# Peptides against a protein of PDB entry 7Q4I: the designs that were tried, part 69

Target 1, 281 residues: chain A of PDB entry 7Q4I
Amino acid sequence: HENSTIAERLYSEVRVLCWIMTNPSNHQKKARHVKRTWGKRCNKLIFMSSAKDDELDAVALPVGEGRNNLWGKTKEAYKYIYEHHINDADWFLKADDDTYTIVENMRYMLYPYSPETPVYFGCKFKPYVKQGYMSGGAGYVLSREAVRRFVVEALPNPKLCKSDNSGAEDVEIGKCLQNVNVLAGDSRDSNGRGRFFPFVPEHHLIPSHTDKKFWYWQYIFYKTDEGLDCCSDNAISFHYVSPNQMYVLDYLIYHLRPYGIINTPDALPNKLAVGELMPEI

## One batch from the design tools (peptide; aimed at target 1 F214 W215 Y219)

Design b2_p27_8_s4 (made by RFdiffusion4, then SolubleMPNN; from b2_p27_8, 18 letters changed)
Fold by OpenDDE base, seed 3:
Structure b2_p27_8_s4 (fold): chain B 281 residues (1-281), chain A 27 residues (1-27)
Amino acid sequence: as target 1 above (281 residues)
Amino acid sequence: EEEEKRKKELEEIYKRAEEIAEKIDAE
């Protein structure tokens, strides 16, 4: 028996639409496992593909397949969301079909923010975009206002947003969002620990797993530690999670409990005004 | 009705964007 009262409240107050980047070859291999695990905790779950799949709830976007079309797919996905679903949620998460997300932790992070604030969150990277951009692999979440600005103001203007479908998807959306004054938020917890991770937990939790020369350390916007201090107790996402690992994570996070340890949730913070951000740590 | 309105609005916006893009490419 679990006390889910706060989680249920946040489910109602912080509505999240999750869209999953996938392709027809991954519908059965990867995407269905997202649907069977963490994706069921979204208020709405949509799989963005090039082919329709009614069993998966996949949408056929008017884009080709391939790595060079990821930016095109992201543009069309958010256009689709704006057209059909802009009022179905307050926040709009992009994730890959190998991203695992703890949606409750994301709702906790988002709770103080207004969805009318032009902001988005994720694993912030430093290069290419002045304010930074969010790593595509870690997943990123846009406010409703951020989606509106992206689709209505940025995408239609070639000077603000790249018209072709080439380029790094996460960098390109980051440029577009900056150009329409969508703020790249700080997703770190009150201890300065990251919540969105572009790799599997093992790569972040194990000290010295990565070389100090690894590109990641040059790309991260905020200083991060290795080991157990790498990650918030309220971590939100990990990338390169295999289908089997998704079920393992679901078990470990939602089912496995150490007997006699009762976690008392922290009090919810005060809500921020429209346009207000949490102070930087 | 609101969805159809948003669809039409977007279609008009993107049509204009295409026209702008064509002009840029022609320069």
Scores: peptide ipSAE 0.128, ipTM 0.728, DockQ to the pose 0.016
OpenDDE base, seeds 1, 2, 4, 5: peptide ipSAE 0.047, 0.065, 0.024, 0.077; ipTM 0.664, 0.688, 0.609, 0.703

## One batch from the design tools (peptide; aimed at target 1 F199 F214 W215 Y240)

Design b2_p28_1 (made by RFdiffusion4)
Pose (drawn by RFdiffusion4):
Structure b2_p28_1 (pose): chain A 281 residues (1-281), chain P 28 residues (1-28)
Amino acid sequence: as target 1 above (281 residues)
Amino acid sequence: SEEEDMELVREQTEELFKERGQELDDMW
């Protein structure tokens, strides 16, 4: 048994809309399993694809397939969400079909922040954007105000926002958001441990690649060695998670528990004013 | 270039999974 009253209260207080980037080849192989595991825990779940599908109720974006159109799918998905869902949620998560998200921990991190604060959160990388950009695979989440500025202020101005549909989807949205004064939030916990991860848990708990010019150690905005200390007890996301591993993480996180060890929740911080972020770690 | 960097990231990520004796499950 579990008492989930606190999480149910945050479910109504911190509405999270989750949109999943997918394609027809992945509808049954990957996207289905996201819907059956962590997707149903979002306030609203939307599968963004290039074709319709009964099972997922997928939205067909006017965008072709291929890695060269991921940026186009991101622009069209946020335009669609602004057009039809801007008042349906406070926070707007982009995730791949191989991202796993502990949605309750996302509501915990977002609780103190105003949806009117122009901010987005994720795993922060240093290159190509001065304030940093968020890993597309780890998932990044935008405030309602961040979605408004992206659709209303950045997309109509080609100097601020790349008009072609090519490029790294996460780097491009990082540039459009910096160009419209959307802040790159700090998603680490109060102990400095990460919450958003671009790899599976093993790869962060046991870093095999050892600071040997591997891209991750160069890209990470906040320096860390990782290891057994890498990860928050309130971590939000992992990536490169197979469809089967979605169900395993669900079982180990939500079901399996050591008897007599009761997780006591840390107190929620006080709400912040518009434009305010938490004290820096 | 950024494109070259992104390609290198993909290669290094695939090799990382291979070295671990694991198969990489990627969206693409």

Design b2_p28_1_s1 (made by RFdiffusion4, then SolubleMPNN; from b2_p28_1, 13 letters changed)
Fold by OpenDDE base, seed 1:
Structure b2_p28_1_s1 (fold): chain B 281 residues (1-281), chain A 28 residues (1-28)
Amino acid sequence: as target 1 above (281 residues)
Amino acid sequence: SEEEDFEKVEKETKEYFKELGKELYSSF
């Protein structure tokens, strides 16, 4: 027996559209497994590609494929969302086809915020953007107002948003969002533990898994520890998750239970006013 | 440059996964 009453409430009150960055070569290899696992817990799930796939529910964006076109694809994806889906959700998650997301934990983080607040969340990095930017691989979530500002105010202005399709997509959207006063939120829990992760759980949970010279430690905006204290009990995302690992994570998180242990959820925080953020930790 | 740093991040990530005997699943 499972009691999902709070999760069902949050599913209705904190509506999330998930769009998945993919390409035609990965529709069957990767994207299909997102649809069969965590993607089914989004209020709306869309795969953004260069080719249509009716089985997947993939959209053909007017962009080329390749790493040098990711920024172009991100711009067209948000234009498509704004035109067709801006009222279908309150929050708009970008994820890769190898990102795994616990959508219920994201709804819990987002619950106090107004979707009319110009804010976005993810794994915050410090280079290139003064307020920081969110890691592309860990996935990042925009409020409805953030999407509006990005598409209507930033994208049409070459001074606010890069016109070319080249560059790191996460850095470029971070620059654009900063230029229209969309705030880079703090996604950490009340204990200062991260919720969005640019690697698999194993890489964050095992101490000394990377050299301290590894780029991640130079990029992370907030100081984080390795080991069991690395990660919130309400962690939201992990990156570089194989298709097989998605099914393992789905089983471990949603099905496997230690008999006789009952977890009681914390009380929901108070809702914030429009434009209000949670205090920084 | 940001592009050089992006290439460096990709390279270091690939090397990291290779050392761990894991595949890179990201297309990006």
Scores: peptide ipSAE 0.298, ipTM 0.797, DockQ to the pose 0.746; fails the geometry check
OpenDDE base, seeds 2, 3, 4, 5: peptide ipSAE 0.280, 0.279, 0.281, 0.288; ipTM 0.778, 0.786, 0.775, 0.789; seeds 2, 3, 4, 5 fail the geometry check

Design b2_p28_1_s2 (made by RFdiffusion4, then SolubleMPNN; from b2_p28_1, 15 letters changed)
Fold by OpenDDE base, seed 1:
Structure b2_p28_1_s2 (fold): chain B 281 residues (1-281), chain A 28 residues (1-28)
Amino acid sequence: as target 1 above (281 residues)
Amino acid sequence: SMEEDFEKIIEETLEYFKELGKEPYFSF
């Protein structure tokens, strides 16, 4: 027996549209496994592709495939969301078809924030963008106001947003969002532990997998430690998660229980005013 | 350039997975 009352409340009060970056070659290989695992916990789930797939609920965006079109696909995805779905949710998550997300933990992080606050969250990186930008692979979530500003104010202006479809998707959206005063939020928990991760749990939890020269340590905006202190107990996302590992994570997080251990959730924080952020840690 | 930096990230990430004895199932 499970008590999901708080999770059900947050499902209603913190509505999340998840859009998944995919391509036709990955519809069956990867994307369908997102749909069968964590994606079912989104309020709305859409797969953004170059080809329609009615079984997957994939949308054919007017873009080509390949790395050089990821930025183009992101622009078209958010245009599509703004046109068709802007009122269907309060928050809009981008994830890859090999990203795993604990949506309940994301709702918990987002709960105090107004969706009318121009803010977005993810794994913050420091290069190229003054306020930082969010890792594409770890997934990033925009408020409704952030989506509005991106689509209506940034995208139509070549001075604010790159018109070409090439470039690093996560950097380019980060530049655009900064240019329309969308704030790069702090997704860390009250202990300063990260919630969005650009690698699998194993790579963050086990120290000494990489030396300090590895790019990740040069890119992270907030200093983090390796090991068990790396990650929030309410972690939100991991990247490079294989289809098989998605089912393993679903089992471990939602089904496997140590008998006799009961977790009491922390109280929800007070809601913030429009434009207000949580204090920096 | 930014592109050169990203190519380096790809190379380092691929080497990282190789050193872990994992064959990457993903492409950048």
Scores: peptide ipSAE 0.329, ipTM 0.844, DockQ to the pose 0.646
OpenDDE base, seeds 2, 3, 4, 5: peptide ipSAE 0.338, 0.281, 0.324, 0.323; ipTM 0.846, 0.803, 0.840, 0.830; seeds 2, 3, 4 fail the geometry check

Design b2_p28_1_s3 (made by RFdiffusion4, then SolubleMPNN; from b2_p28_1, 20 letters changed)
Fold by OpenDDE base, seed 5:
Structure b2_p28_1_s3 (fold): chain B 281 residues (1-281), chain A 28 residues (1-28)
Amino acid sequence: as target 1 above (281 residues)
Amino acid sequence: SMEDDFKKILEETKAYFEKLGKEFYSSF
């Protein structure tokens, strides 16, 4: 029999609100499939759009669509979360409608951290932001305190946070968060393997798809390998996941089991004090 | 510029998927 006791504990102790970046044209094509797969494992799931969709639980943010509005949408999404949902969760995940997330693995990573610690996690990139920033596509998760600082301290101050809606949303939020002393955490596991990925598993697992000049290798904050050592056994997210692939991943991760192999989870680490981080690797 | 960098990222990513014989599937 499956034992989900620890997962259930983490579900209650590490509450995650997932907000999905989407648009009206993708409500049925993409977002619905998030809702039907990994999104159901969030404590709260909200789709941030420009149009309301009651079936999807989509919110109409006061923003336009297109790449040039992603930063605007991110700002409005977090404003909406802060106004309506800041106490509904401890952690606040941004994901795209083509991101797949293993929420249990994220809870495991987040467990030792206080939600009152100003920290956020994701696939850390090194350009533009001194401490790094988290890749938008891989998804990134803010602590409750990080959201508070972002919305209350950063957003109202044009010197701390870009006031217009243009720009790369992940870089811009990264700048804003740095400016209010929200720490860019290390999401790697104890073996130094990544947990948030800006591509699908296949692209990380299979070496030699790209040369060293490929942007990803220039952007990644922490040195990483390709192949089996690329990815944590407790990986959290993958990007560019099609709707069909979401169902495949859902099946492979949550249903398909090799008979006779018993997985015993590692013990949970001790909780950190407010403001403490796990040591970087 | 940052915009140029992101255009490059997008182009390289598309080219990467094309090289793999896969459709570039993105929310972008």
Scores: peptide ipSAE 0.387, ipTM 0.862, DockQ to the pose 0.820
OpenDDE base, seeds 1, 2, 3, 4: peptide ipSAE 0.357, 0.149, 0.348, 0.363; ipTM 0.849, 0.675, 0.848, 0.853

Design b2_p28_1_s4 (made by RFdiffusion4, then SolubleMPNN; from b2_p28_1, 13 letters changed)
Fold by OpenDDE base, seed 1:
Structure b2_p28_1_s4 (fold): chain B 281 residues (1-281), chain A 28 residues (1-28)
Amino acid sequence: as target 1 above (281 residues)
Amino acid sequence: SEEEDFEKVEKETKEYFKELGKELYSSY
């Protein structure tokens, strides 16, 4: 008795390829649980690894494993996407194998934007990159044009994009994207509430979990509040989500309903022109 | 350096999870 008509429309009009950062040791432990939960709601789902896994649909990228190779893996992942999948979607989400994503809420945020607009979204951080960069753990989504600029214009030029595979992948891609005029978008809702989160819901929803000296409060680009006002009703992602918590979130978001409460979705916004962004709040 | 800052972020995150009585669950 669920009406999914608008969600089905957005599934067709706002096509999302999700690529999952993983490694061979996590294929069974983590990645398969992404595939069995939120990843099934992507238009295309690919696991980016160092080893092929036909059961998972994992791709073996020509990279080493370990945290010091994450930037290398990100570069090769987007090269692979550009070569094989650039026309299979309009938007290209990077997520970790412990990131949970509500893909319908991401489609809603992306709906007004042209995929030919050079833009990307996520949890924006302020250090190291003038326009900001998007948190790797919270996941970030590039437009088709942003992927094109990254792969074709940035990656081949060592002055625009770091040639070494070391460094924080989210900062490094943020530098590269800025250097090719890909805009770091504002992912907040109309109330100024965040949509992409670098921690689990509990850590954002419950006040006083961290002191004001905790790095997160120094890194956030936009000022955010703690408690229920932290998070959009249309939140998109959370990080450090265990495999068990992914199934709990799937149940709570898609199955559990308070009897007698019906939610009516807001009207879709007007579509923007190519190169146009929503006003910042 | 950026590397030192990232090491600090990782350390503070691990400490934060420990203080909450939880293990840090991360892809890496």
Scores: peptide ipSAE 0.352, ipTM 0.838, DockQ to the pose 0.800
OpenDDE base, seeds 2, 3, 4, 5: peptide ipSAE 0.342, 0.341, 0.354, 0.317; ipTM 0.831, 0.829, 0.833, 0.818; seed 4 fails the geometry check

Design b2_p28_2 (made by RFdiffusion4)
Pose (drawn by RFdiffusion4):
Structure b2_p28_2 (pose): chain A 281 residues (1-281), chain P 28 residues (1-28)
Amino acid sequence: as target 1 above (281 residues)
Amino acid sequence: SLHLSLLLFALIAPPLTEEQLWDTYNSH
């Protein structure tokens, strides 16, 4: 048994819309499993694809397939969400079909922030954008105000926002958002542990690559060695999670518990004014 | 704790391939 009253209250207070980038080849192989595991815990779940599908109720974006059109799919998905869902949620998560998200921990992190604050959160990388950009695979989440500025202010101005559909989807949205005064939030916990992760848990708990010019140690905005200390008890996301591993993480996180060890929730911080972020770590 | 759950996961999960570890870099 579980008492989920606190999470149910946050479910209504912090509405999260989750959109999943997918393609027809992944509809049954990956996207289905996201819907059956963590996707159903979002306030609203949308599969963004290039083709329709009964099982997923997938939205067909006017965008071709291939890695060269991921940026196009991101632009069209946020335009579609602004057109049809801007008042359906407070927060708008982009995730791949190999991202795993603990949605309850996302509501915990987002609770103090105003949806009218122009901000987005994720795993923060240093290159290409002064204030940093968020890993596409770890998932990144935009405020309602961040979605408004992206669709209304950045997309219509080619100098602020790349008009071609090519490029690293996460780097490009990082540039458009910096160009419209959307803040790159800090998603770490109050102890400085990460919540958003671009790899599976083993890769962060046991870093095999050892600061040997491997891209991750160069890209990370906030310096850390990681290891057994890497990860928050309220971590939000992992990536490169196989369809089978979606169900295993669901089992180990939500079902399996050591008897007699009761998680006591940390108190919720007080709400913040518009434009305000939490004290820096 | 979530940390314990993640340790349990790490015991049974296969490691990522080299290709997957370089995927983000190559995309950028």

Design b2_p28_2_s1 (made by RFdiffusion4, then SolubleMPNN; from b2_p28_2, 16 letters changed)
Fold by OpenDDE base, seed 3:
Structure b2_p28_2_s1 (fold): chain B 281 residues (1-281), chain A 28 residues (1-28)
Amino acid sequence: as target 1 above (281 residues)
Amino acid sequence: SLLDALKEFSKIAPPLSEEELNAEKDRL
C-alpha cells in the first residue's frame, strides 16, 4: 500500500513523452521490455525505428540502421514528434532501448521549469560543445520550446545543424541546440549529486579502482564523487541495463519495500518563470 | 534507501567490458 498522490499530480502537471531509440532486431529483444517496465510510466511512449511495429507502437523513420545513422534517427524522431506530438507533452525524453529511467524522479527535477524555457537536461559532458552536451546513453530530455527550436530553427539550417546523418548523435544535437540558444541545464540535485548516468549502477555506486585516466572523468562536466556520494537519492537514469536487469530494477524501485518505513516526499519547489533556471551549485 | 538497493544490485550485476565503456565515449 503506497501513497502515490504526489506522483499522480506530477504525472498530470509534468507530462513526459518518451521516445526510445531502437531498431527492428531489438523490438522483441529489448524495446518490449522497456514498454513492460519503466516506459509504462511515461505519459506517451513511442519507439523510433526503421520498421513499423503496431504491437510495440514503433514508428518507421526514413533512416538506415547502424551506429552511423543514430544522428539521422534523432533528427527524424524529433521532426516526427514536432509534427504529431508537440502538444501531447511538456517534456521530450530520448532514451536508448537499454536505458532505464525513473520517470517520477525526472518529473520532480523538471517540475520548477517552464516547458517554454529553451532548456534540456541529462548527463552533461564538457568536450566539443562550449556549454556542454548531454550523453546519449544516459538519455536527455528537451523542453517543448527546445524541441521547437531544434526542429524549426536548427535543422533547416546547415550552418546551425549538421545536415548529413553521420557523427556522434549526442554531440551533434548538443551543437545544434547551443546554436539556437537552448541551454544545457544542470541536472544535479541540491547536494550536487548526479541524476543521469551513462553506465550501469555498478560503475557509479561501487568505488572502483577505476584508473583516474578513465575517459569519463575527463568528459564529465561537473565534478562527481565515486560510491554512494556519486548519485542522487532521486537518480533518473542508467545505461547498458539488460532486459532482465530492467525487471529487477523495476521490482527493487517500485515493489520491494522495508516494512514500516514510510518515505515522506520533500515539498515541491516554487515554479520558475519562463527563461529562468535554478541557481548553479 | 534506493541507493543502498542499487549498491546491492550492483554487486551481483555483471560489469561492463572495456569495449562497452569505450563505445559510450564514441557513440559510433
Scores: peptide ipSAE 0.328, ipTM 0.882, DockQ to the pose 0.686
OpenDDE base, seeds 1, 2, 4, 5: peptide ipSAE 0.288, 0.022, 0.022, 0.022; ipTM 0.816, 0.612, 0.698, 0.584

Design b2_p28_2_s2 (made by RFdiffusion4, then SolubleMPNN; from b2_p28_2, 15 letters changed)
Fold by OpenDDE base, seed 3:
Structure b2_p28_2_s2 (fold): chain B 281 residues (1-281), chain A 28 residues (1-28)
Amino acid sequence: as target 1 above (281 residues)
Amino acid sequence: SLRDALLEFSKIAKPLSEEQLNAEERRR
């Protein structure tokens, strides 16, 4: 028996639309496994593709296939969301079809924030964008106001947002959002631990004497530790998660329990005013 | 060892930005 009262409350108060970046070749191989695991915990789940799939609830965006079109697909995805779904949620998560997300932990992080605050969260990287940008693979979540500003203010202006479909998707949206004063939030928990991760749990949890030259350490915006201290107890996402690993994670997180250990959740923080952020740690 | 495997992975894993930069450099 589980008590999900708080989770149910947050499900209703912190509505999340999840859109999944995919392609027709991955509908059956990857995307369906997102739908069968963590994606079912979103308030709304949409798969953004180049082909329609009614079984998957995939949308055919007017974009070509290939890695060079990821930025184009992101622009069209958010246009589609703004046109059809802007009032269906408060927060809008982008994830890949090999990203795993603990949606309840994301709702907990987002709870104090107003969806009318122009903010977005993810794994913050420091290069290329002054305020930083969020790693594409780790997934990133925009407030409703952030989506509005992106689609209505940034996208129509080539000076604010790249009109071409080329470029690194995560960097380009980061530039656009900065140009319309959408804030790159701090997704770390109260202990300074990260919540969005661009790799699988194994790569973050195991202290690998990674060469100090490993790009990740140069890209990460906030200093992070390796090993068990790398990750929040309320971690939100991991990337490069295979379909099989998604089911393993679902089992470990939602089914497997150590008998006799009961976790008492922390009290919810006070809600912030519009435009207010949590204090930096 | 798992450690060695992770180290090898870290050498090949690049951010999307670096992959794209490398692809653009290969096209010149």
Scores: peptide ipSAE 0.024, ipTM 0.665, DockQ to the pose 0.075
OpenDDE base, seeds 1, 2, 4, 5: peptide ipSAE 0.167, 0.021, 0.020, 0.343; ipTM 0.776, 0.612, 0.596, 0.829; seeds 1, 5 fail the geometry check

Design b2_p28_2_s3 (made by RFdiffusion4, then SolubleMPNN; from b2_p28_2, 17 letters changed; failed a check: too like the target's own chain)
Amino acid sequence: SLLDALREFSKIAEPLSEEELLAEERRL

Design b2_p28_2_s4 (made by RFdiffusion4, then SolubleMPNN; from b2_p28_2, 15 letters changed)
Fold by OpenDDE base, seed 5:
Structure b2_p28_2_s4 (fold): chain B 281 residues (1-281), chain A 28 residues (1-28)
Amino acid sequence: as target 1 above (281 residues)
Amino acid sequence: SLLDALRLFSKIAPPLSEEELLAEEERL
């Protein structure tokens, strides 16, 4: 028997809407496995597609398919969320249909923050955007206020937000959010370890896989160590997770327990005021 | 712990293909 009392509290107090970037060809192949695994732990789960799927809970956005339309899909997804679901959650996670998310760890990270703070979190990259932007693959989470500013203030203004649907989705939203004073938060834990990962755990945990010349080290906003010190004990997301790996992760994280080891959760931090951020490490 | 789970996962997860890495680099 698990004591989920704190997790249940956070589920109620830190409400997360997860929207999944997908396409019709991936509804059965990928997206349904998100729904059957980590997506169940979101307060609301929506699949953003070009075709409606009532079994999946997929929304048909008025966009074309393909990588060149990801920015268009992101804009329409957040418009849809703002119009229909802005009050259904406090935080709004974008993830891909091959992203795995430990939603409880995300709620723990988000707990001190006000959803009225214009902030978003993810794997912060330093290029292209002065404050940084969040890697699309790792998933990123906007506060309710960030969504409001994005949809109401940024999107309608071509000077603040790119009107075309082309461009790198994560860079473009990062530019838009910066232009409306949505802050790129620090998602690292108290030890300075990352929580959002644009790759599978193996690539972050095993130093032998990354040449020091690997682009990731040039892009990462915060210096991170390789190996076991790369990743928070409260890691939030991984990318390029296959459907089979999602079930494995679900088993390992939520079912597999070493007998006689009881994890006691750390105390919750104090809540921050509106507009206040945790100090950078 | 989550790290233990991730360590176990890392042993069974296939590495990213060069194609996937390149695709990510081109996207950024």
Scores: peptide ipSAE 0.022, ipTM 0.619, DockQ to the pose 0.790
OpenDDE base, seeds 1, 2, 3, 4: peptide ipSAE 0.019, 0.019, 0.019, 0.018; ipTM 0.518, 0.552, 0.537, 0.492; seed 3 fails the geometry check

Design b2_p28_3 (made by RFdiffusion4)
Pose (drawn by RFdiffusion4):
Structure b2_p28_3 (pose): chain A 281 residues (1-281), chain P 28 residues (1-28)
Amino acid sequence: as target 1 above (281 residues)
Amino acid sequence: SQMEEDMEERDEQTEEMFKETEEMHEEM
């Protein structure tokens, strides 16, 4: 048994809309498993694809397939969400079909922030954007105000926002958001441990690649060695998670528990004013 | 462009990392 009253209260107080980038080849192989595991825990779940599908109720974006159109799918998905869902949620998560999200921990992190604060959160990388950009695979989440500025202020101005549909989807949205005064939030916990991860848990708990010019150690905005200390007890996301591993993480996180060890929740911080972020770590 | 080259290098390094991890697990 579990008492989920606290999470149910946050479910109504911190509405999260999750949109999943997918394609027809992945509808049954990957996207289905996201819907059956963590996707159903979002306030609203949307599969953004290039073709329709009964099982997923997928939205067909006017965008071709291929890695060269991921940026186009991101722009069209946020335009579609602004057009049809801007008042349906406070927070708007972009995730791949190989991202795993502990949605309850996302509501915990977002609780103190105003949806009117122009901010987005994720795993923060240093290159190509002064204030940093968020890993597309670890998932990144935008405030309602961040979605308004992206669709209303950045997309119509080609100088602020790349008009072609090519490029790294996460780097481009990082540039458009910096160009419209959307803040790159700090998603680490109060102990400085990460919550958003671009790899599976093993790769952060046991870093095999050892600061040997591997891209991750160069890209990471906040320096860390990682290891057994890498990860928050309220981590939000992992990536490169196979469809089978979606169900395993669900089992180990939500079902399996050591008897007699009761997780006591840390108190929720007080709400913040518009434009305010938590004290820096 | 330079950024595209960086993205390719990153992807290659990621694929090599996963391959090496799979091989180690098979040896165990």

